# Ledger of designs, part 3: peptides against a protein of PDB entry 4Z5W

Target 1, 305 residues: chain A of PDB entry 4Z5W
Amino acid sequence: IPDVFLELNKLWYFSAQSNLFNGEMPRSLSNSRSISLLSLRNNTLSGQIYLNCSAMTNLTSLDLASNSFSGSIPSNLPNCLRLKTINFAKIKFIAQIPESFKNFQSLTSLSFSNSSIQNISSALEILQHCQNLKTLVLTLNFQKEELPSVPSLQFKNLKVLIIASCQLRGTVPQWLSNSPSLQLLDLSWNQLSGTIPPWLGSLNSLFYLDLSNNTFIGEIPHSLTSLQSLVSKENAVEEPSPDFPFFKKKNTNAGGLQYNQPSSFPPMIDLSYNSLNGSIWPEFGDLRQLHVLNLKNNNLSGNIP

## One batch from the design tools (peptide; made by RFdiffusion4, then SolubleMPNN)

Design b1_p26_1_s1
Fold by OpenDDE base, seed 5:
Structure b1_p26_1_s1 (fold): chain B 305 residues (1-305), chain A 26 residues (1-26)
Amino acid sequence: as target 1 above (305 residues)
Amino acid sequence: SELEKLLEEQRQKILNAPIKEPYNFV
């Protein structure tokens, strides 16, 4: 990418995704006062990520995902006072979330999916201070760590939480009950254990629940049959989606289905591939908005209602 | 505004852009 962005003083959008760009991000781009939306995703860009937040006063969205960037996560990003959306998926940082992200009040959507992020406890302790954080994607990080159950963790405005495929140990964390606006929860492909907590059924906006491929035991909480978002249509809050897509893989070898917004996910309860026992509640029939109920590969018994 | 429309159009172009390898897996 040429270093000519100083002359482009009216450039509001730079979208150069899905190319073959290599080398470092141009210094003039990192100092652009005009750019609001920057997407360089799916390239071969390298070096350290540096943004001059004192210059980049209009930056609102940053997508650098699927690049060969290295080094630390830029600790100065919270100084980009208008920056709302960050997609750093598939950047191999081998790092912790910077402590400075406690001050990241503009942040609404963050993805570090498959970015070699370490220390989930520190990450969640930091990110809980982001009062405007609505979407958090941390899939394929924190390998074999313990999912913190610290009751003091508070994500009051969280709507989308995805922490899949981390081999996380622990239980479904009670601090998630403090997120009453949660719409999508994915904790699939971990090593989570214990029982599925009944308070999940009190999340009135929760339309997508994936707890599949864990080690959960006990009965399915009856409270899941009363999920209000799945009983009635009226609770589908259309929210502005993050400036990055989501992907669902049906199979390890299949291409991921792209979902451009959380509302594009089918209303779903997936509890498959656990050690759940007891009966299937007949009251799952009351979930008139439910598109997918997946209970396969458990120890369930009795009659199918 | 015309600017908000341009913002949304660019957002949609970014969201719909082909990706070599999926990320943000659910």
Scores: peptide ipSAE 0.051, ipTM 0.582, DockQ to the pose 0.805
Fold by OpenDDE base, seed 3:
Structure b1_p26_1_s1 (fold): chain B 305 residues (1-305), chain A 26 residues (1-26)
Amino acid sequence: as target 1 above (305 residues)
Amino acid sequence: SELEKLLEEQRQKILNAPIKEPYNFV
C-alpha cells in the first residue's frame, strides 16, 4: 500500500479488504487524523502493528484480520480513546493480551479468533476491566488451557462470548452468571466437563447457546426450557453490532456462512456430542422462538415428547 | 408429535448446518 494517506486529510473510511496487499501498513495511515473506519482484512500485510493513537483521534473501528502481522499485540491501543471495535482474527501473535487493556474503556467488540493468544486466565482478568465490552471472540486460542472459574470475574455488559475450539478444560464458569445481558454463548469444541449449570436458564437474553462437542454429563437443566428470549419475541434486546462479521464454516468444502450481526444467528440450543443423560423435557415445546435444538450424540433416554 | 416435528426440522437444519470453524474467517 503506498504511503500517500497524508494527502487524504478527509478520508473517513478506508476499506482495502480481500486484496493482495503486502508489506507493512503505511506510516501515513498509522498517523491518519481523519480515519474512523480502517479495514485491511484479508491481505498479506506484515511487520508489527503500530498505530499512533495520539494522531488517530477519530479511529473507531480497526479490522486487520487475516494478515501476516507479527510481534506483540499493540499495548498502546487503549490510548485510541474512540476505538470501539478491533478485529485481529487470524493474526498469529503468539502473545498474551497486554495489561494496558485494563484501561480500554472505549472497547466494545474484540476478536482474536485464531490469533495464537495464550493465557486465558490473564486474558479474562484483564478484559473484565473493559466496562463497555459487549462482544468477545477468542475461538482457536488458549489450546488445552483451563477455563478459569474464578467467581470474581465480571463481564457486566457482555452480550456475545465465543470461546470455541480451544480444547479448554474445566466447567461452565459461575462468573458467566454475572453477565445478565448475555445473548450468545459458544463454548463448543472444548474439553469442558461437569454438569450444565441450571443458572444458564436465568440468562433471559440468551437466544444462542452452543455447548456442543464437550464432555458434559448429567441431565439437561430443566431451566433451559424457561429461557425467556426463546419463549417470547417481546424482548427487543438491543443488538450488539460489532463492525466485524462472524463466520461459521459449513462444511470443509463449502464457503463459511457470514453473520453480519449476532442477531443473524438462528435462536439455538446445541448440546450435541456430550455425555448427557435423562429425558428430553416436554417443556422445550414452550420455546416458540427456538429454531435449532440439537441434542444428538448424547446418552438421553425415554420418550421423545 | 409436535416435538418430533420440531426435532426433524432441526435434524434437517443440522444436516445443513455449518461445521464450526472460527467465527472470524476472512
Scores: peptide ipSAE 0.047, ipTM 0.530, DockQ to the pose 0.095
Fold by OpenDDE base, seed 4:
Structure b1_p26_1_s1 (fold): chain B 305 residues (1-305), chain A 26 residues (1-26)
Amino acid sequence: as target 1 above (305 residues)
Amino acid sequence: SELEKLLEEQRQKILNAPIKEPYNFV
């Protein structure tokens, strides 16, 4: 990418995604006063990510995902006072979340999917201080760590939480009950154990639940048949979606399904590939908005309602 | 506003652009 952005003093949006750009991010781009939206996703850009937040005062969205960047996560990003959306998916950092992210009050959407992030306990402890954080994607990180169940963790405004494919140990964390606006929860493809907690059915905005491919035991909580967002359409909250897409794999060898917004996910309960027992509750029939109920590969018995 | 419309148009361009390497949430 040429180093010409100093002359582009009116450039508000720069999208150069899905090209073949290599080398470092231009220094003039890292110092742009005009740019609000920056997308360099899906290139071969390299070097350390550096943004001059004192210059980049208009920066609101940053998509650097699927690049060959190296080094640490930029600890100065909280100084970008208007920065709301960050997509760092598929950047191999091999790092922890910077402690400075406790001060990241502008942050609304963060993705580190497949970014070699370490220490989930520290990451969640830091990110809970981001009072405006609505979307958090941490899939394919924290390999074989324990999902913290510290009741003091509080994500008050969290609406999308995706922490799939981490081989995480532990249980469904009680601190998620402190997120009453949660709409989408994906904890699939972990090693989570214990029972599915009944308080999940009290999350009145929860329309998408994926707990598939874990080691959950016991009965399906009857409270899941009372999820208000799946009973009535009137509870569908229109949400500001992040400036990055979501992808769900169907198979190990298949391309992921692309979802551009959380609302584009089908209303779903996926509890498949666990060790759940007992019956299927007939009251699942009350979930008139439910598109997908996946209970396959469990120890369920009795009649199908 | 005109600015909000421009923001949404740019957001849609970002979201709808082809991706060679999808983000896998699974």
Scores: peptide ipSAE 0.045, ipTM 0.502, DockQ to the pose 0.723
Fold by OpenDDE base, seed 1:
Structure b1_p26_1_s1 (fold): chain B 305 residues (1-305), chain A 26 residues (1-26)
Amino acid sequence: as target 1 above (305 residues)
Amino acid sequence: SELEKLLEEQRQKILNAPIKEPYNFV
């Protein structure tokens, strides 16, 4: 990418995603006062990510995902006072979340999917201070760590939480009960254990629940048959989506399905590939908005209602 | 505002842009 962005003093949107750009991000781009939306996703850009937040006062969305950037997560990003959306998926940082992110009050959507992030306890402790955080994606990080169950953790405004494919240990954390606006929860492909907690059925906005491929035991909580967002469409709050797409693989070898918005996910309960027992509740029939109920590969018994 | 409309149009362009490699939410 040429270093000509100083002359582009009216440029507020720059998208050069899915090209063949290599080398470092141009210094004039890192100092642009006009740019609000920056997407360089899916290139071969390299070096350390540096943004001059004192210059980039209009920056609201940053998508650098699927690049060959190296080094630490830029600790100065919270100084970009208008920065709402960050997509750093598939950037190999081998780092912890910076402590400075405690001050990241503009942050609404964050993805570190497959970014070699370490220390989930520190990451969640830091990110809980982001009062405007609505979307958090941490998939393919924290390999074999323990999902913290600290009751003091609070994500009050969280709508989307995805922490899949981390091989995480622990239980479904009680601190998630403090997220009453949660719409999408994916904790699939971990080593989570214990019972599925009944309080999950109190999350009135929860339309997508994936707990598949874990080690959960006990009965399916009857309270899941009363999820208000799945009983009635009137309870579905459409909220502004993050400036990055979501991807779900149906299997390890298939191409990923792209979801541009969290609302484009099918209403779903997936509890498959666990050790759940007991019956299938007939009251799952009350979930008129439910598109997918997946209970396969469990120890369930009795009649199919 | 006109700015809000422009920002939304650009968000939609970012969201709907072709991707060569999917972000794996596995």
Scores: peptide ipSAE 0.027, ipTM 0.523, DockQ to the pose 0.731; fails the geometry check

## One batch from the design tools (peptide; made by RFdiffusion4, then SolubleMPNN)

Design b1_p27_2_s4
Fold by OpenDDE base, seed 4:
Structure b1_p27_2_s4 (fold): chain B 305 residues (1-305), chain A 27 residues (1-27)
Amino acid sequence: as target 1 above (305 residues)
Amino acid sequence: PILTALSLEEVQELKKKLEELLKKLLE
């Protein structure tokens, strides 16, 4: 990418995604005073990520996903006082979340999907201080770590949590009960164990639950049959989507389904590929907004209602 | 019983294959 952005003093939106750009991010771009939305996703950009947050006073969205950037996560990003959305998916940092992210009050949406992030305990302890954080995607990190269950963790405004395919150990963390606005939870493809907690059915905004491909045992909580978001349409909180796509894996051989908005996910309960026992509750029939109920590959018994 | 009883091993293998493919797909 040429270093010509100094002359582009009215540039508000720059998208150069899905090209063949290589080398470093232009220094003039890292110092742009006008840019609000920057997307360089799916290129071969390299070097250290550096943004001059004192210059980039209008930056609201940053998508650098699927690039060959190296080095540390930029610890100065919290100084970008208007920066709301960050997509760093598929950037191989091999790092922990910077402690400076405790001060990242502008942050609303963060993805580190497949970014070789380490130490989930530290990551969650840091990110809980981001009071405006609504969307958190940490899929394909923290390999074989333990998902912290510390009840002191608080994500009060969290709406979307995706921590899939981490081989995480532990249980469904009780601190998620402190997220009453949670709409989408994906903890699929981990090594989570124990029972599915009944308090999940108290998350009145939860319309998408994926706990599939874990080692959960016991009965399906009856409280899941009373999820208000799945009983009636009235609870669909339209929130602004992050400026980055969500990906859901459809199957082993197909590309991920790209979703541009959390609301574009089908209303779903997926508990498949666990060790759940007992009966299928007839009251799942009351979930009139539910599009997908997936209970396959469990130890369920009795009659299918 | 919708016993498509994939063995625990088949579930783990599918999980592993799926994790590898998710590594490729989840941008």
Scores: peptide ipSAE 0.022, ipTM 0.552, DockQ to the pose 0.030; fails the geometry check
Fold by OpenDDE base, seed 1:
Structure b1_p27_2_s4 (fold): chain B 305 residues (1-305), chain A 27 residues (1-27)
Amino acid sequence: as target 1 above (305 residues)
Amino acid sequence: PILTALSLEEVQELKKKLEELLKKLLE
């Protein structure tokens, strides 16, 4: 990418995603005062991620995912006071979340999916201070760590939590009961154990639950048959749209990446590939909004209702 | 009888599309 962004003093949106761009991010781009939305995802960009947050005062969305960036997570990102959305998926940092992220009050959506992030305890301890955090994706990190169950952890405004495929140990953490706005929970493909807690059925906004491919035991909590978001259409919470500005490109002609409308998350309960026992509750029939109930590969018994 | 089970394939495809969308939205 050429270092010409100083001349682009009115550049509000720059998307060069899904190209063959290589090398480092241009210094003029890292200092752009006008840019609000930066997407460079799915390139071969390299080097250290550096953003001059004192210059980039309009930056609201940063998508650098699927690049060859290296080094540490930029600790100065919380100084980008308007930065809401960060996508760092598939960037191999081999790092912990910076302590500075405790101050990241503008942050609404964060992904580190498959980014070689370490220390889930520290990550969650830090990120709980992000009061505006609604979407958190930490999939394919923290390999074989323990999911902290510390009751003091609080993600009050969290709508989407995805921590799949981490081989995490532990139980369904009680601190999730402090997230009443939770719409989507994916803890699949871990080594989580214990029972599925009844308080999950009290998450009235929860319409997508994936606990599949774990080591859960005991009965399915009857409270899951009373998930309000799945009982009635009136209680159907608005789909967790990440606060990514869906640029409806008005201009039909420029073959720019259609931000595919987020396909609606199907209302789903997936408890498959566990060691759950007991009966399938007939009251799952009350979940009129439920599209998918997957209970496959458990130790369930009795009649199928 | 109420489980109009989206086929495991449709769920996996929806999950994959969802992961791809979450990847596209968050990646």
Scores: peptide ipSAE 0.026, ipTM 0.597, DockQ to the pose 0.038; fails the geometry check
Fold by OpenDDE base, seed 2:
Structure b1_p27_2_s4 (fold): chain B 305 residues (1-305), chain A 27 residues (1-27)
Amino acid sequence: as target 1 above (305 residues)
Amino acid sequence: PILTALSLEEVQELKKKLEELLKKLLE
């Protein structure tokens, strides 16, 4: 990409995604005062990610996903006072979340999907201080780590939590009960164990639950038949979606379906590929908004209601 | 699992499928 952005003082949106751009990000782009939305995803850009946050005062969205950037996660990003959305998916950092992210009050949506992030305990401890954080995607990181169950963790405004395909150990963490606005939970393709906790049915906004491909045991909590978002058409206020798309895969090797907004996901309960026992509750019939109920590959018995 | 990026191969395959669909709609 040429270093010509100094004269482009009216440039608000720059998208150069899905090209063959190589080399470093232009220095004039890293100093742009006008840019609000920057997307360079799906290129071969390299070098260290550097943004001059004192100059980039209008930056609200950053998508650098699927590039060949190297080095550390930029610790100065919290100084970009209007930066809301970050997509760093498929950048191989081999790093922990910077401690400076405790101060990232503008942050609303963060993805490190498949970015070789390490230390989930430190990551969650840091990110809980982001008071405006609504969307957190950490899929394909933290390989074989333990999902923290520390009750002091608080994500009060969290709406979308995706920590899939990490081979995480542990249980469904009690600290998620402190996220009453949670709409979408994906903990699929881990090594999570224990029982599915009944308090999940108290998350009145939860319309999408994926606990598939884990090692859960015991009965399906009857409280899941009372999920308010699946009983009634509450007009889920379309909150501002992240400026990055989501991709649902059936497995790690399957092609992904694109979803532009979390609200575009079909209402779903997926508990498939566990060790759940007992009966299917007939009260699942009360979930009139449910599009997908997947209970396959369990130890369930009795009648199908 | 839900992701926020695809592989280059997956992007190319999606692009190809879209181009094939567009050709069929213009026929």
Scores: peptide ipSAE 0.436, ipTM 0.817, DockQ to the pose 0.730
Fold by OpenDDE base, seed 3:
Parts: sequence; structure tokens; C-alpha cells
Structure b1_p27_2_s4 (fold): chain B 305 residues (1-305), chain A 27 residues (1-27)
Amino acid sequence: as target 1 above (305 residues)
Amino acid sequence: PILTALSLEEVQELKKKLEELLKKLLE
């Protein structure tokens, strides 16, 4: 990408996604005072990610995903005081989340999916301090680590948590009960064990639950039949206030950034591919908003209601 | 009668499309 962005003093949105751009991110772009939305995803950009947060005072969204960036996660990102969304998926950092992210109060959405992130305990301990964090995606990281169960962890405003395909060990962590606004939980494709905790049914906003492909045992908690978001339409997902203008690119033809809002996911309970036993609760019939109930490949018995 | 009809394949394909979409959202 040419280093010509100094002259583009009115550039508010730059999208160069899904091209063949290589080399480093232009320094003029890293110093842009006007840019609010930056997407360079799905390129071959390389080198260290650097943003001059003192210059980039309007930056609200950063998408650098699916690039060949290397080195550490930029520890200065919390100094970008308006930066709400970061997508760093498929960037092979081979790193831990910086301690500076404790101060990342503007952060609302973070993805490191498939980014070779290490130390899930440190990551969660740091990110719990992000008081505005609503969406956290950590899929395909932390390989064979233990999911921390420390009850002191608090994600009060968390709406979406996705930590799939990590081969994580441990149990469903009690600290998730401190996230009453949780709408989507995906812990699938791990090595999680124990019983599914009954307190999951107390998450009144939870409409998408994927615990599939784990080693869970025991009965399905009856409390899952009482998930209020799945019983009544009135608990309609408050459309996550578009803190991000989801640019619905009107024109269908150009591969739109389908930021799948959590609301775009079908209401689902997937408990498949576990070692669950007991009966299927007839009261799953009360979940009138449920689109998908997947209980296959378990040790369930009795009548199908 | 739990609505039997979403074939497990459609759920897996939706999940795969979702993972691909999440991958593309994260790409």
C-alpha cells in the first residue's frame, strides 16, 4: 500500500480488504487523524502492527485480520481513546495479551480468533478490567490450556463469549454467572468436563448456547428449559446499540462485512457430542423461540418428548 | 414434537458457515 495517506485529511473510512496488498502498513495511515474505520483484512500485510494513538484520535474500528503481521500485540492500543472494536483474527502473534489492556476502557469488541494467543488465565484476568467489553472471541488459541474457574473474574457487560476449538480443559467456569447480559456462549470443541451447571439457565438473555464436542457428563440441567430469552419474544435481544455503525453496505454485490450481530444467530442449544445422560426434558417444548436443539451423540435415554 | 426438521447436516453446515463467517468476520 503506498504511503500517500497524509494528503487524505478527510479520510473517515478506509477499506482495502480482500486484496493482495503486501509489505508493512503505511506510516501515513498509522498517523491518520481523520480515519475512524480502518479495515485491511485478508491481505498479506507484514511486519509489526504500529498505530500512533496520539495522532489517530478518531479511530473507532480496526480490522487487520487475516494478515501476515508478526511480533507482539501493540501494547499502546489502549491509548486510542475512541477505539471500540479490534479484529486481529488469524494474525499469528505467538504472544500474550498485553497488561496495558487492563486500561482499555473504550474496548467493546475484541477478536483474537486463531491468532496463536497464549495464557488464557492472564488474558481473562486482563480483559475483565475492560468494563465496556461486550464481545470477546478467543477461538483457536490457548491450545490444551485450562479454562480458569476463578470466581473473582467479572465480565459484567459481556454479551458474546466465544472460546471454541482450544482443546481447553476444566469445567464451565462459575465466573460466567457474573455476566447477566450474556447472549451467546460458545465453548464448543474443547475438552471441558464435569456437569453442565444449573446457573446457565439463570442467564435470562442467553439465546445461543454451544457446549458441543466436549466431555460433559450428568443430566441436562432442567433450568435450561427456563431460559427466558427462548421462552418469550418480549425479551427480544436488545439490538446491541450500534456502537459500531454496522455499515450495512446496501449493495449486495460487494462482499459486505457481514458483522454478524449476535442477533443474527439462530436461537440454539447445542449439547451434542458429550457424555450426557438422563432424559430429554419435555419442558424444552416451552422454549418457543428455540430454533435448534441439538442433543445428538450423548448417552440420553427415555422417551423423546 | 420437537421440530425434527433441521437436519443435523444443515446445523453443521450453518455452524460451518457460521465458523466460516466468524472466520471471515475475523478475517
Scores: peptide ipSAE 0.017, ipTM 0.546, DockQ to the pose 0.039

